# Ledger of designs, part 143: peptides against a protein of PDB entry 4CIC

Target 1, 148 residues: chain A of PDB entry 4CIC
Amino acid sequence: KVSTKGHYGVQAMFDLAQHFGEGPVSLKSIAERQGLSEPYLEQLIAVLRKAGLVKSVRGAQGGYILAREPRDIKVGDIIRVLEGPIAPVESVSQDDPEHSLKFDFSVTKSVWEKVKKSIEEVLDSITLADMLKDAEEAQMAQGYMYYI
Target 2, 147 residues: chain B of PDB entry 4CIC
Amino acid sequence: KVSTKGHYGVQAMFDLAQHFGEGPVSLKSIAERQGLSEPYLEQLIAVLRKAGLVKSVRGAQGGYILAREPRDIKVGDIIRVLEGPIAPVESVSQDDPEHSLKFDFSVTKSVWEKVKKSIEEVLDSITLADMLKDAEEAQMAQGYMYY

## One batch from the design tools (peptide; made by RFdiffusion4, then SolubleMPNN)

Design b2_p22_8_s3 (from b2_p22_8 with A4V A5G A17V V20E G22D)
Fold by OpenDDE base, seed 4:
Structure b2_p22_8_s3 (fold): chain B 148 residues (1-148), chain C 147 residues (1-147), chain A 22 residues (1-22)
Amino acid sequence: as target 1 above (148 residues)
Amino acid sequence: as target 2 above (147 residues)
Amino acid sequence: DDPVGLVLGGSFGDDPVALELD
């Protein structure tokens, strides 16, 4: 499961992508459109800003913008920033001595590494521009249903 | 992250695969080899048994065996039994009304569906027999380093 | 760095199968 953080982070970034070139977007407006709490969005945006995926614009008409073009931001970039490296297996923290997996089963590890790689490949293959295109296609498909 | 349950479940199933054809394996012996608590393993095995992936053999030399050949058990089968369907995104449970994602953004959903499909494809491409082969190859490679 | 958890929904107990993507 992508964490709630990753999910909402991608939504917030997608909202910024939809408004790319239109100027700064307020956190309030993003929160309202995406159904997010503003405080939660502030935390996400702070992380994304620190990572250089978003920029803050100051002033009365200030807000946030993408720091790069939508085509230059992968979903994988967003996820890595918000959640860190994609780990398919919980590293059993060493702290519970009774469940210290003594056997670092190299074989089971390899299964999870394959899963990780596959996820990374998918997420790195999708840009915000791809998502915008998909949204446009979906809107066109809906628009055609209303005209029929 | 695969849950501890999925991870240990795959380990337990792999242990049973390593002993496939040798007869029933005791839970105690699996627990010892895999570094699992016996009570935890009992829970895992109970689920796997109910799903028909393992069989219980009764008697003094009883224990558990794989219900199928290692080649007929995918890692994906084990994970689905233990964890249910692979969900790439936490369905924000409807219970927190403040965070009810009103906008089922079809576009973001499609991203996660692609991730799900990719995970399923990988896990369904790996059998316990593949894992056995990989283990043998790894042991051979280690054996060559000691020479 | 919060691990990217792919939570594989598993029915076993209170431990969410978090596919933590580390």
Scores: peptide ipSAE 0.030, ipTM 0.774, DockQ to the pose 0.110; fails the geometry check
Fold by OpenDDE base, seed 3:
Structure b2_p22_8_s3 (fold): chain B 148 residues (1-148), chain C 147 residues (1-147), chain A 22 residues (1-22)
Amino acid sequence: as target 1 above (148 residues)
Amino acid sequence: as target 2 above (147 residues)
Amino acid sequence: DDPVGLVLGGSFGDDPVALELD
């Protein structure tokens, strides 16, 4: 399950990608379009900015832009920045001693490592540019359905 | 993150696979070997039994066995039984209206669907028999290092 | 940095499994 943070982070980055080259986008406008709270988005953007995926632009028409071209930002990059490394197995929180994974079964661990690798490969194979292309294709397909 | 339930479920099923053909295994023995609480394991086994992955055997030497051969049980089957459909995106619970995913962005959804598919493919590619083989190979490799 | 949790949907009324990427 991608965290809400990861999900919204990808949405926010995608919104910035859609406006790439058009100048700075306000957090308010992103929040409105993506159905996010502005305070929550501010937290996400702060993390993304610190990681060098987003830049702030100052001025009357200030806001945020992608720090790189959409083709140079992978979904995996966004997820790693917001959520850290992709872990397929929930670390049994130390808080319930009865359910502590006492036995690190190497074989079961290997299963989850394979899952992790697969997720990473998928997320690293998708760029914001790929997402833009998919959106355009979907819009064209919808447009053609309305004209028939 | 695989839930604790999924993780322990796979461990319990793997334990049963290791003893496949040797007769029924007690929940107590599984719990001890896998470091699980017996009550928790009982809940897992109940679900797995209901799904037809495990059978109960009655008698003085009663316990549980795999309902199928290890080669016929995928890790994906175990996970689906215990956790349901693999959903890569946390359904924003309806309870926090401010964080409700109001906009089902089709494009972002497609990303998570690709992740889901990839996970499913991996988990469906691994059987309990594959896990047994991997365990044997690992033991042999360790044995050769001692020698 | 909070680990990215991938939550796999749970069956049988249990909370969905969060895939945390640590």
Scores: peptide ipSAE 0.029, ipTM 0.768, DockQ to the pose 0.104; fails the geometry check
Fold by OpenDDE base, seed 5:
Structure b2_p22_8_s3 (fold): chain B 148 residues (1-148), chain C 147 residues (1-147), chain A 22 residues (1-22)
Amino acid sequence: as target 1 above (148 residues)
Amino acid sequence: as target 2 above (147 residues)
Amino acid sequence: DDPVGLVLGGSFGDDPVALELD
């Protein structure tokens, strides 16, 4: 599963993408729109800012903006920043020695590496711009359903 | 992440595939080879048996065998049996109402559905027979490095 | 029946992104 962190991180970044070019967005407004707690969002945004995906604007009309154009931010970039490297298998933490027999059987490892690669390829194929486009298309489709 | 359960389940099934046609394998022997606790393996095998991926053979020379040929068992089948449907996003459990705002934003959901599909495609493209072949190739490659 | 959580990504801590396939 994408962690709640990854999920909400993508949502927050998508919210910023929707407001790209409109100026700084307050954390409060993002939190309200995305149904996130403001403190939780603050933690996410702090990480994203440190990674250079988000910029902070200071002042009374301050807030946050995307640091790059939506087309230049992959979903994979967001996930890697928030979650780190995609690991398909739990590294058996050292603490349970009885279960930690690293049967590093090369073949099973290969299966999980293939899964990892596939996930990375998908997430790296989707930009915030692609998500914006998908949202626009969905809105148009809904609008047409109200006219029929 | 594939859970420990999914990971060890695939390992156990692969062990059974390696012994396919040799007769029943004891849980103890699988546990020893795969570095699993016997009680943990027993739980895994019970689930796999109920799903019809493994058969139990009774008697003094009893144990477990694959219920199907290795080519007829996908890694995806094993994972689905052990883990259930592949869900790329944690369903926010109902218990934290403050975080449970299902912003069911269709677009974000679509991203995770694409991830799900890709994982399923990969796991469904790999059979136990493919894994056996990969193991043989790896052994041959190692054998050539010693010469 | 706990849904198989593909945990793509670790907890916010130093813990490696556990893809938990629940």
Scores: peptide ipSAE 0.030, ipTM 0.773, DockQ to the pose 0.211; fails the geometry check
Fold by OpenDDE base, seed 1:
Structure b2_p22_8_s3 (fold): chain B 148 residues (1-148), chain C 147 residues (1-147), chain A 22 residues (1-22)
Amino acid sequence: as target 1 above (148 residues)
Amino acid sequence: as target 2 above (147 residues)
Amino acid sequence: DDPVGLVLGGSFGDDPVALELD
């Protein structure tokens, strides 16, 4: 399961992609459009900015922009920044011996590594530009359904 | 992340697969080999039994066996039984409006559906028989490194 | 540390099965 953080992070980055080239977008406007709390969005944006995926623009018409073109930002990049490396199995901390996955059986580990690789391949195959294209296609399809 | 439940469930089912055809295996012996607590394993086995993946054999030499051949049990079947449907995004319970994923934006949802599909395809492509084969190959490879 | 939860689906109790994408 993608965490709420990863989910909302991708939504916020997609909102910035939709406004790419139009100038800075306020956190308030992103929060309103994406149904997020502004304080929560501020935390996400801070992490994304530190990772160099988002830029802050100062001033009265300030806000945030993508630091790169939508085609140069993968969904996998956003998830790795917000959630860290894609791990299929929770590494039980070595410190709790009772719940420590003591037996990292090599064969079961290989199953989870295959899952990890598959997730990474999918997330790294999708850019914000791909998401923009999918949104445009969905909007056109909805428009045609009203004329039939 | 696969839960501890999913992880240990696959380990327990794999242990039963390694002993398939040898008769019933005690929970104690599985727990010892897999480094699990017996009470925790009992909970997992109860769920797997209810789902028809494991059978209980009664008696002094009783225990558990796979209900099907290892080739007929996918890792995906084990995970679905233990963890339910494979969901890529936590459905924030509708009851907490502050953390509710209020805006299931269709485009972002499609990303997670692609991830879900990919996970399902991988887990449904691996059987307990495939895992047995991989274990045998790994043991043979270790044997050749000592010569 | 909010568990990075790729949660595979099932109702085992309140423990968010976080598929932590590390």
Scores: peptide ipSAE 0.029, ipTM 0.771, DockQ to the pose 0.126; fails the geometry check

Design b2_p22_8_s4 (from b2_p22_8, 6 letters changed)
Fold by OpenDDE base, seed 5:
Structure b2_p22_8_s4 (fold): chain B 148 residues (1-148), chain C 147 residues (1-147), chain A 22 residues (1-22)
Amino acid sequence: as target 1 above (148 residues)
Amino acid sequence: as target 2 above (147 residues)
Amino acid sequence: DDPVGLSLGGSFGDDPVALSLD
């Protein structure tokens, strides 16, 4: 499961992508559209801003914008910023010494590394621009179904 | 992250694959080799047995064996049995109605479906036989470094 | 610390299937 943080982060970034070029978007408006609490969104946006994926614009008409074009932001970039490196297996916390996975058989580790690589490849293959395109195509397909 | 259950389940199944054809293996011996608690392993083996991936042999020399050849058991089969369907996104529990992901934008869902499909393809491409082969190759490579 | 869990959706009990992307 992608964390709630990763999921909502991608949604918030996608909302900003939909408004890219229209000027700054308020956190309140993003929160309302995405069904997020404003305080939670503030935390996400703060992390994304620090990572250089989002810019803040000051002033009465201020808010947030994407720091780069939608085509230059991968889903993988968002996930890495919010969740850190993709780890397919929970590193058994250091604190339970008795259940230390002593025999991390190199072979089982290799399975999870393959899974990790696959996830990374998928997430790095999808940009916010791809998501915008998919949304447009979905809207067009729905529009055609109402006219038939 | 694969759950601890999935991880240990794959390890236990791999242990049984290494001993495939040698007869039944005791849970105690698997637990000792894999660094698992015997009670935890009993729970895993019970699920795997119910799913038909493992067979129990009764008697003084009893224990467990793979129910199928290692080549006929995918890692994906083990994971699906232990963890159920691969879900890349946590379904927000029904209990917080206010944070119901109302706008499950079809587009964000599609991203996670692509991730799911990719994970499934990888896990379904790896058999216990592939893991055995990889282990043998790794041992041979280490053996050559010591000479 | 919200568990960053990629959980594989199986119905089995309370152990947080944390596929965490750490």
Scores: peptide ipSAE 0.032, ipTM 0.785, DockQ to the pose 0.112; fails the geometry check
Fold by OpenDDE base, seed 2:
Structure b2_p22_8_s4 (fold): chain B 148 residues (1-148), chain C 147 residues (1-147), chain A 22 residues (1-22)
Amino acid sequence: as target 1 above (148 residues)
Amino acid sequence: as target 2 above (147 residues)
Amino acid sequence: DDPVGLSLGGSFGDDPVALSLD
């Protein structure tokens, strides 16, 4: 499972992509549309801002915008910012010596590295622009289903 | 991260693959080689046995064997048995209504479905026989580095 | 109950970042 943080982070970034070019979006409006608590969204946005994926705009019409065009933001970039490096294996905390993955069997590691690489390739192949396009296509498909 | 359960399950199954054709392996010996607690391994093996991936052999030389040849057991089969269906998104438990993923935005779902599919394809492309081959190649490479 | 999950990333605070393959 993508963490709740990664999931909501991608949703929040997608919301900002949908409003890209319309000016700053308030956290309140994003939270309402995405079904997120505003405090939780503030934490996500703070991390995304620090990473340079979003910009804060000050003023009466202040809020947040994407720092880059939707095509220049990969889902993988969002996930790496929010979750850190994609780790396919739970680091058994060094503190449980009985469950220390002592035998880092190079073979098992290679399996997880292949999984990691595959996930990275997928997430790095999807931009916010691709997500916008997919949303438009889905809306068109629904619209056509009502006209047929 | 693959769960500890999935990780250790794959390691235990790989240990059984390394001893495939040599007869039954004791849980104790697997636990010692894999650095697992014997009780934890018993739980893993019970699940794997119920799924038909391992067989129990009774007797003085009793233990466990793979139920199939290493080439007929995918890593994906092991993971699905131990962890269930690969779910790319944590089901926010229905019990926290404030964090309910209310808007299952079809678009976000599609991203995670692509990730899921990719993981499944990778795990289903790797057999225990492939892992055995990789281990042999790694041992040969180490042997050549010492010469 | 070991959380069954592929963690895509590090823990942001208390939220376990787990990609559950379940």
Scores: peptide ipSAE 0.032, ipTM 0.786, DockQ to the pose 0.407; fails the geometry check
Fold by OpenDDE base, seed 3:
Structure b2_p22_8_s4 (fold): chain B 148 residues (1-148), chain C 147 residues (1-147), chain A 22 residues (1-22)
Amino acid sequence: as target 1 above (148 residues)
Amino acid sequence: as target 2 above (147 residues)
Amino acid sequence: DDPVGLSLGGSFGDDPVALSLD
């Protein structure tokens, strides 16, 4: 499962991608469009900014912009910044000490490593530019459905 | 994330696969080998049995066996039984009502669907027989390192 | 702390979802 943080982070970054080249957008406007709380978005943006994915613009028309072009930001980059490395299996050690994985079974570990690799490959294959293209295609398809 | 349930379920099923053809194994023995609590394993086995992946054998030498050959059980089958459908994103609706995803963004949804599909393909490509083979190869490789 | 990581959705019962993007 992508965490709420990862999910909202991708949404926020996608919103910034949609406005790329139009100047800075306010956190308020992003929050409203993406259905996020502004305080939560502020926390996400702070992390994304620190990682160099987002820039803050100061002034009366200030706000945030992507720090790189949409084609140069992978979904995997966003997820790694917000969530850290992709782990397919939580180490059982934290939440149920009685059920701690006493044995690291190499074979089962290899299954989860394959899952991890697959997730990473997918997320690293998708850029914000790809998402923009998909959105445009979806809008065109919907537009054609209304004219028929 | 594969839940603890999914993880332990795959371990338990793999243990049963290692003993396939040798007769029934006790829950106690599986629990000991896999580092699981017996009560937790009992819950997992109950679900797996209900789904037809495991059979119970009665008697003094009773216990559990795989209901199908290891080659006929995918890791994906085990995960679907224990966890249900693979969902890459939790619907935000349950844990934080204030942060409920008000807007189902089709584009972001498509990203997660791609992740889901990729996970499903991986898990459906691996059988318990594949895992057995990998274990044998790993043991042989370790054995060659000791000689 | 927001749960970090990819969880495979489904009825995991009361067990924590083990897919983290660590």
Scores: peptide ipSAE 0.031, ipTM 0.780, DockQ to the pose 0.108; fails the geometry check
Fold by OpenDDE base, seed 1:
Structure b2_p22_8_s4 (fold): chain B 148 residues (1-148), chain C 147 residues (1-147), chain A 22 residues (1-22)
Amino acid sequence: as target 1 above (148 residues)
Amino acid sequence: as target 2 above (147 residues)
Amino acid sequence: DDPVGLSLGGSFGDDPVALSLD
């Protein structure tokens, strides 16, 4: 499962990609379009900004912009920033000795590493530009169904 | 992340695969080898048994066996039984209206569906027999480093 | 504590969301 944080983070970044080149977008407008609470979005944007994926623009028409072109931001980059490295297995914290995965069988670990690698490959293969293209194609397909 | 339930379930099923054809294995012996609590393992085995992946054998030498050959049990089958369908995005339960994913944008959904499909393909490509083979190869490789 | 990352299954009960894409 992608966390709510990862899910909403990708949505917020996609919203910024849709407005790329149009100037700064307010957090309020992103929150309204994406159905997010403004305080929650502020937390996400703070992390994304610190990671250099988003820039803050100050002033009366201030807000946020992508720090890079949509083609230069992978979904995997967004997820890694928000959630950290893709870990398919919960690292049982060493501190709970009772449920410590004592026998991390090398064989079962290899299964989860294969899952991890597969997820990474998928997320690193999708850019915000790819998502924009998919959105445009979906809109065109919907428009054609209204004319038939 | 695979849940602790999914992780331990795969470990328990793999332990049963290692003993396939040797007769029933006690829950105690599985728990000891896999570093699991016996009560927790009992819960996992109950679910796996209900799904028809494990059989219970009664008697003094009673215990559990795989219900199918290791080649006929995919890791994906184990995970689906223990955790349900592979869902890459937490379905925000409809009941928390504040954090309800109101705008499931079709485009973002498509990203998660691609991730889901990828995970399913990987898990459905690995059988317990494949895991047994990997274990044998790893043991042979360790044995050669000692000579 | 925001439930961590990718869970493979339906409503994981009280078990911590095991598939976190960290």
Scores: peptide ipSAE 0.032, ipTM 0.781, DockQ to the pose 0.139; fails the geometry check

